# Peptides against a protein of PDB entry 4Z63: the designs that were tried, part 298

Target 1, 334 residues: chain A of PDB entry 4Z63
Amino acid sequence: LCLGMNDLTGNIPEDLFHLKRLNLLGIQENRLSGSLSREIRNLSSLVRLDVSWNLFSGEIPDVFDELPQLKFFLGQTNGFIGGIPKSLANSPSLNLLNLRNNSLSGRLMLNCTAMIALNSLDLGTNRFNGRLPENLPDCKRLKNVNLARNTFHGQVPESFKNFESLSYFSLSNSSLANISSALGILQHCKNLTTLVLTLNFHGEALPDDSSLHFEKLKVLVVANCRLTGSMPRWLSSSNELQLLDLSWNRLTGAIPSWIGDFKALFYLDLSNNSFTGEIPKSLTKLESLTSRNISVNEPSPDFPFFMKRNESARALQYNQIFGFPPTIELGHNN

## One batch from the design tools (peptide; made by RFdiffusion4, then SolubleMPNN)

Design b2_p28_6_s2 (from b2_p28_6, 11 letters changed)
Fold by OpenDDE base, seed 5:
Structure b2_p28_6_s2 (fold): chain B 334 residues (1-334), chain A 28 residues (1-28)
Amino acid sequence: as target 1 above (334 residues)
Amino acid sequence: SAAEERRAAILKALGFPPEDLSGGLMFA
């Protein structure tokens, strides 16, 4: 049943929960309010639940143990409070959890040993506090993690050295400290393609450690951290780099010539730093900047947050990137 | 700015969540 993108108000009718053969419930983009009913437990055949973009409030009901086929739970942009229910945090069937832009609070706790199918986790813009959960690497299929705009004080856990499944990771604006430790840990994530660390590490030094290596890094965003130092030499080994944003820092020295060796680099933002010297001539030779045929070799990062329903929708999103001009931003370097 | 809008559009097309689109310039 798909009733999304209407002006539906009030609560879900109770009779809807009698549909024991229902595989898909989509009621997103409405004005549905109140608590999400516990009676969703009666939907024992449910594979997809989409309640996103509504006015739901209260706690998410702890009934996910009665939903053994549930693969997709989309609850982003609601007023949910409390924590992740225990049954949801232990769901062996769940592939995708999206609870972005809610009022969820407390410590983030997931039983990753039980969550054997979890591939995508979006909890951005919530009120989670404490430390990053050390057991996230135990989610052996977890590729895609957005934890941005929460209050995860402290450092990236050392256990994240073992986060082999991790491909996309955003921790932007999460009150993180110790960028040297974070990069030193996350370099061990052999499948890491996208790393976003914006608005953390305030005033720290960007490490220039030649031992750091990010083999599959395509996207690095570390903007607005007030970072000191220079362009890091270790980044030159990330030959697949497509997007680099180090804007709004306090980086100094010259822009190195190796920046022009990134054959796939189509977006470079070094604006609002203190870089000096000449613009490297190699930047003018970047094929990705000069040719409209950005053969963006399919950035196969399943950027998970756009798991639109159909495989075809992924292809469409990447195809839209081809419409954007290659960009170099070097403004406001004084 | 036009640069910020382009940045946001590119990142959105790449699949970045809304949290990352503002380049950190969503200062409160």
Scores: peptide ipSAE 0.359, ipTM 0.865, DockQ to the pose 0.059
Fold by OpenDDE base, seed 1:
Structure b2_p28_6_s2 (fold): chain B 334 residues (1-334), chain A 28 residues (1-28)
Amino acid sequence: as target 1 above (334 residues)
Amino acid sequence: SAAEERRAAILKALGFPPEDLSGGLMFA
């Protein structure tokens, strides 16, 4: 049943929960309000639940033990409060959980040993606090993780050295400290292609440790951290780099010539730093900037991004969040 | 700059608050 992208208001009719054979419930992009009914437990055949972009409030009901076939739960952009329900945090069937842009709070706890199918986790823009969950690497299929805009304190857990499944990781604006430790840990994530750490590590030094190596790194975003130091030499070994944003830091020295050696680099932002010297001539030779035909396979997160222009507007799905024209931004380096 | 405008548009599209529209890309 797909009823998304309407102007539906109120609660879900109770009779809808009698549809025991329902595999897909999509009611996204409406004005549905109130609590998400516990009676969703009656939808025992449910594979996909999409309640995203509504006005739902209250706690997410702890009924996911009654949904043994549920693979996809999309609840982004609601008013949900509380934590992740225990049954959801233990779901062996769940492949994708998106609860971005809610008011979820408390310590983030997932039973990763039970969540054997979890591939994608979006909990960005919530009120989770405490430390990053050390057991996330136990989610052996977890590839895409967005935890941005939460109040996680401290450092990236040492256990993340074992996060072999991790491909996309965003921790932007999560009050993280110790960038040297974070990078030293995350370099062990051999499948890591996208790393977003904007608005963390305030005033720290960007490490220039030549032992750091991110072999498969395509996207590095570490903007607005007030980072000191220079362009990190270790980054030159990330030959697959497509997007680099180090803007709004306090980086100094010259922009190194090796930045022009990134054949796939289509987006470069070094703006709002304290770089000096000449613009490397190698930047003018970047194939991605000169050739219109470079199909950059952008590492898009598996999460659909939606824009709602206003409360009444339909959400626009953005499938390619990196679909930017080739860009070099070097402004404001005085 | 055109890059900043694009960044702001992306962040807005992702539902970022105005405070996140400046100061580099982020994905949340």
Scores: peptide ipSAE 0.028, ipTM 0.645, DockQ to the pose 0.108
Fold by OpenDDE base, seed 3:
Structure b2_p28_6_s2 (fold): chain B 334 residues (1-334), chain A 28 residues (1-28)
Amino acid sequence: as target 1 above (334 residues)
Amino acid sequence: SAAEERRAAILKALGFPPEDLSGGLMFA
């Protein structure tokens, strides 16, 4: 049943929960309000639940143990409060959980040993607090993680050295500290292609440790951290780099010539830093900057986290970016 | 700015969540 993208108001009719053979419930992009009914438990055949972009409030009901076929739960952009229900945090069937842009709070707890199918987790823009959960690497299929805009504190856990499944990781604006430790840990994530650390590590030094290596790194975004230091030499070994954003830092020194050796680099933002010297001539020779059509290999079939309005809830793999010019931003340097 | 809009558009096309689209500009 797909009723998304309407102007439906009020609560879900109770009679809807009598549909025991229902595999898909999509009621996204409406004005549905109140609590999400516990009677969802009656939808025992449910594979996909999309309640996103509504006015739901209260706690998410703890009924996911009665939904053994549930693979997709989309609840982003609601007013949900409380934590992740225990049955949801233990779901062995769940592939994708999106609860971005809610008011969920407390310590983030997932039973990763039980969540054997979880491949995508979006909890961005919530009120989770405390430390990052050390057991996230135990989610052996977890590839895509957005934890941005939560009130985490401290450092990236040492256990994340074992996060072999991790491909996309955003921790933007999550009050993290110790960038040197974070990079030192995350370099061990052999499948890491996209790393976003914007608005963390305030005023720290960007490490220039030549021992750091990110083999598969395609996207690095570490903007607005007030980071000191220079362009890090270790980054030159990330030959697959497509997007680099180090804007709004306090980076100094010259832009190194090796920045022009990134054959796949189509977006470079070094703006709002304190770089000096000449613009490397090698940047003007980047073949990727001359093409209007950029092919971007997505890290996962379940990417992106964010669906555009009126686009089918299918994983939009943007394998090709059309109409976006390659970009170099070097503005507001000294 | 036009640069900011292009940045946001590219990142959105790459499937970045809304949290990452503003980049450094969230507080500029």
Scores: peptide ipSAE 0.328, ipTM 0.858, DockQ to the pose 0.064
Fold by OpenDDE base, seed 2:
Structure b2_p28_6_s2 (fold): chain B 334 residues (1-334), chain A 28 residues (1-28)
Amino acid sequence: as target 1 above (334 residues)
Amino acid sequence: SAAEERRAAILKALGFPPEDLSGGLMFA
């Protein structure tokens, strides 16, 4: 049953929960309010639940043990409070959890040993506090992780060296410290293609350690950290780099010529730093910056913008990121 | 600036509120 993208108001009718054979419930992009009924437990055949973009409030009901086929739970942009329910945090069927832009709070706890199917986790823009969960690497299929805009004080856990499934990782604006440790750990994530660390590490030095290596790194965003140092030499080995944003830092020195060796680089933002010297001539020879036709055939990070073509206006917006014209931003480097 | 406008467009496309346009790509 798909009732998304309407102006439906009030509560979900109780009779809807009598649909025991229902595999898909989509009621996203409405004005549904109140608590999400615990009677969703009666939907024992449910594979996909989308309640996103509503006015739901209260705690998410702890009924996911009664939903053994649930693969997709989308609850982003609601007023949910409390934590992740225990049954949801232990779901062996769940592939995707999106609870971005809620008011969820407390320590983030997931039983990753139980969550054997989890491949995408979006908990960005919540009120989670404490440390990053050390056991996230135990989610052996977890590829996409957004934890941005929470309050995860401290460092990236050492256990993330073993996060082999990790491909897309955003920790933007999460009160993280120790960029050297974070990069030293995350370099071991052999499948890491997208790393976003914006608005963390305030005033730290960007490490220039030649031993750092990110083999599959395509997107690096470490903006607005007030980072000191220079353009890091270790980045030159990331031959697949497509997007680099180091804007709004305190980086100094010259822009190195090896930036021109990134054949796939289509977006470069080094603006609002203290770089000096000449613009490398190699940068002007990047075919990726001169040719409009970079088919970035690479899947955009499978974050909830992987909504199929027809479901959300926002999915179209993220696909547009790779549609941005080749861009070089070098402004405000005085 | 044209840079700020592009950043704003990218952030908007990423689903960031305009209020967080304080700099850089924020993937949330």
Scores: peptide ipSAE 0.026, ipTM 0.724, DockQ to the pose 0.101; fails the geometry check

Design b2_p28_6_s3 (from b2_p28_6, 14 letters changed)
Fold by OpenDDE base, seed 1:
Structure b2_p28_6_s3 (fold): chain B 334 residues (1-334), chain A 28 residues (1-28)
Amino acid sequence: as target 1 above (334 residues)
Amino acid sequence: SAADALRAAILAALGMPPEDLSGGLMFA
């Protein structure tokens, strides 16, 4: 049943929960309000639940043990409070959990040893506090993790050296400290392609350690950290780099010539730093910047990320990196 | 700015959340 993108108001009719053979319930992008009924437990055949972009409030009901086929739970952009229900945090069937942009709070705890199918986790823009969960690497299929805009004090856990499944990781604006430790740990994530660390590490030095290596790194975003130092030499070994944003830092020195060696680099933002010297001529030779057809053949993450630019806009399913014009931003340097 | 809009679009296309925008585009 798909009733998304309407102006439906009120609560879900209880009679809907009598549909025991229902595999898909999509009621996203409405004005549904109140608590999410515990009677969703009656939907024992449910594979996909999408309640995103509504006005739901209260705690998420702890009934996911009664949903043994549930693979997808989309609850982003609601007013949910409390924690992740125990049954949800232990779901062996769940592939994707999206609870971004809610009011969830407390310590983030997932039973990763039970969550054997979890491949995508989006908990960005919540009120989770404490430390990053050390056991996330035990989620052996977990590839995509967004934990941005939470309050995870401290450092990236040492256990993340073993996070072999990790491909996309965002920790933007999560009160993280020790960028040197974070990079030193995350370099061991052999499948890491996207790393976003914006609005952390305030005033720290960006490490220039030649021992750091991110072999599969395509996207690095470490903006607005007030980072000191220079362009890090270790980054030159990330030959697959497509997007680099180091804007709004306090980086100094010259922009190195090796930045023009990134054959796939289509977006570069070094703006609002303290770089000096000449613009490397090698930047003008970036084939990706001159060729119209940057087919960023990134495999679209298997799951469409829906982004609404505003509440009135339809969720744009970004399945394809639309051909963004190649961009170099070097503004506001010395 | 045009740069912010482009950055937002790139981040979206890469599946990155709006929260990762460096330019503080608080998507309302």
Scores: peptide ipSAE 0.024, ipTM 0.695, DockQ to the pose 0.064
Fold by OpenDDE base, seed 3:
Structure b2_p28_6_s3 (fold): chain B 334 residues (1-334), chain A 28 residues (1-28)
Amino acid sequence: as target 1 above (334 residues)
Amino acid sequence: SAADALRAAILAALGMPPEDLSGGLMFA
């Protein structure tokens, strides 16, 4: 049953929970309010539950042990409070959990040894506190992790050296410290293609350790950290780099010529730093900057991305990688 | 701005959530 993208109000009708053969419930992008009913437990055949972009409030019901076929739970952009229910944190069937932009709080705890199918986790923009869960690498299929805009004080756990499944990782604006340790740990994530660390590590030095190596790194975003230092030499070995954002830092020195060796680099933002010298001539030779149609063939995760362009706007589904114009931002340097 | 909208679209195409646009790729 797909009732998404309407102007439905109130609660889910109770009779809907009698549909024991229902595999898909999509009620996203409505004005549904109140608590998410415990009667969802009656939907024993449910594979996909999408309640995203509503006005739901209260705690998420602890009924996921009664949903043995549930693979997809999308609850982003609601008013959910409390923690992740124990049954959800132990779900062996769940592939995707998206609870971004809620009011979930407390310590983030997932039983990764039980969550054997979890491949994507989006908990961005919540009120989780404490430390990053050290056991996340035990989620052996977990590829995509967004934990941005939470309050995870401290450092990246040492256990993340063993996070072999990790491909996309965002920790933007999560009060993280020790960028040197974070990069030193995350370099061991051999499948890491996208790393976003914006608004962390405030005033730290960007490490220039030549021993750091990110073989498969395509996207690096470490903006607005007030980082000191220079363009890191270790980055020159990331030959697949497509997007680099180091803007709004305190980086100094010259922009190195090796930045023009990134054949796939289509987006570069070094703006709002203290770089000096000349713009490397090699940047003008980037083939990716001359092609009008940059198809970022990143494997779109098998889930639709919804993004609000504006807080007042409806979520736009981004299914198509539109060709974006190549972008170089070097503004506001000294 | 038009530039911010473009940045947003780029990040969306990369599967990056809006939270990741808080740097140079800020949604205006």
Scores: peptide ipSAE 0.026, ipTM 0.671, DockQ to the pose 0.069; fails the geometry check
Fold by OpenDDE base, seed 4:
Structure b2_p28_6_s3 (fold): chain B 334 residues (1-334), chain A 28 residues (1-28)
Amino acid sequence: as target 1 above (334 residues)
Amino acid sequence: SAADALRAAILAALGMPPEDLSGGLMFA
């Protein structure tokens, strides 16, 4: 049953929960309000539940032990409070959990040893506090992790050295400290392709340790951290780099010529720093910048991205983004 | 700005949430 993108109001009719053969319930992008009914437990055949972009409130019901086939739970952009229910945090069937942009709070706790199928976790823009869960690497299939805009004070856990499944990791604006430790740990994530650390590490020095190596790094975003130092030499070994954003820092020195060696680099933002010297001529030779349309590898179709362009607009699903114009931003350096 | 829209689109294409936009982006 798909009723998304309407102006439906009120709560879900109770009779809907009698549909024991229902595999997909999509009621996203409505004005549904109140608590999410515990009677969802009756939907024993449910594979996908999408309640995103609504006005749901209260705690998420602890009924996921009665949903043995549930693979996808999308609840982003609601008013959910409390923690992740125990049954959800122990779900062996769940592949994707998206609860971004809610009011979930407390310590983030997932039983990763039970969550054997979890491959994508989006808990960005919540009120989680405490430390990052040290056991996340025990989620052996967990590839995509967004924990941005939470309050995870402290450092990246040492256990993340063993996070072999990790490919996409965002911790933007999460009150993290010690960028040197974070990078030193995360370099061991051999599958890490996307790393976003914006609005953390305030005033720290960006490490220039030549021993750091991110072999598969395609996207590095570490903007608005007030980072000091220079362009890090270790980054030059990330030959697959496609996007680099180090804007709004306090980086100094010259922009190194090796930036022009990134054959796949299509987006570079070094703006609002204190870089000096000449613009490397090698940047003008980047093959990727000569094409108007660079094909960006689309994320897995299992992870649809929704973006709201303005407050009044409905969320738009971006399913196919064929290309972006190459961009270099070097503004506001002195 | 046009730059902001581009950044948002790029991040979206890469499966990155809008929260990860560069520090110059004012999140509405």
Scores: peptide ipSAE 0.023, ipTM 0.668, DockQ to the pose 0.060
Fold by OpenDDE base, seed 2:
Structure b2_p28_6_s3 (fold): chain B 334 residues (1-334), chain A 28 residues (1-28)
Amino acid sequence: as target 1 above (334 residues)
Amino acid sequence: SAADALRAAILAALGMPPEDLSGGLMFA
């Protein structure tokens, strides 16, 4: 049943929960309000539940033990409060959990040992506090993790050295400290292709440790951290780099010539730093800048990412970067 | 701005959350 993108108001009709054979419930992008009914437990055949972009409030009901086939739960952009229900945090069937942009709070706790199928976790823009959950690497299939805009005070856990499944990781604006430790840990994530650490590590030095190595790194975003130092030499070994954003830092020195050796680099933002010297001639020779058709063979995320450009606009599904012009931003360096 | 829209689209295509859009250049 797909009732998304309407102006439906009120709560879900109780009779809907009698549909025991229902595999898909999509009621996203409505004005549905109140608590998410515990009667969802009656939908024992449910594989996909999308309640995103509504006005739901209260705690998420602890009924996921009665939903043994549930693979996809999308609840982003609601008013949910409390924690992740125990049954949800222990779901062996769940592949994707998206609860971004809610009011969830407390310590983030997931039983990763039980969540054997979890591939994607989006808990960005919530009120989670405390430390990053040390047991996230125990989610052996977890590839995509967004924990941005929470309050995870402290450092990246040492256990994340063992986060072999991790491919896409955002911790933007999460009150993280110790960039040297974070990078030293995350370099061990052999499948890490996308790392976003924007708005953390305020005023720290960007480490220039030549022992750091991110073999498969395609996207690095560490903007607006007020980082000091220079362009890090260790980054030169990330030969697959496609996007680099180090904007809004306090980086100094010259832009090194090796920046032009990144054959796949189509987006470079070094703006709002204190770089000096000449623009490397190698930047003008980037093949990616001359080829209009950057078929960024982005690793198709296993799941479609939806971005709303404006809160009022429909979420545009971007499965492919169609037609992004190569971009170099070097503005406001002084 | 057009640059913000581009950044948003890039981040979207890369599977980045919209929350990360505000982290870099806000092209005023």
Scores: peptide ipSAE 0.023, ipTM 0.652, DockQ to the pose 0.070

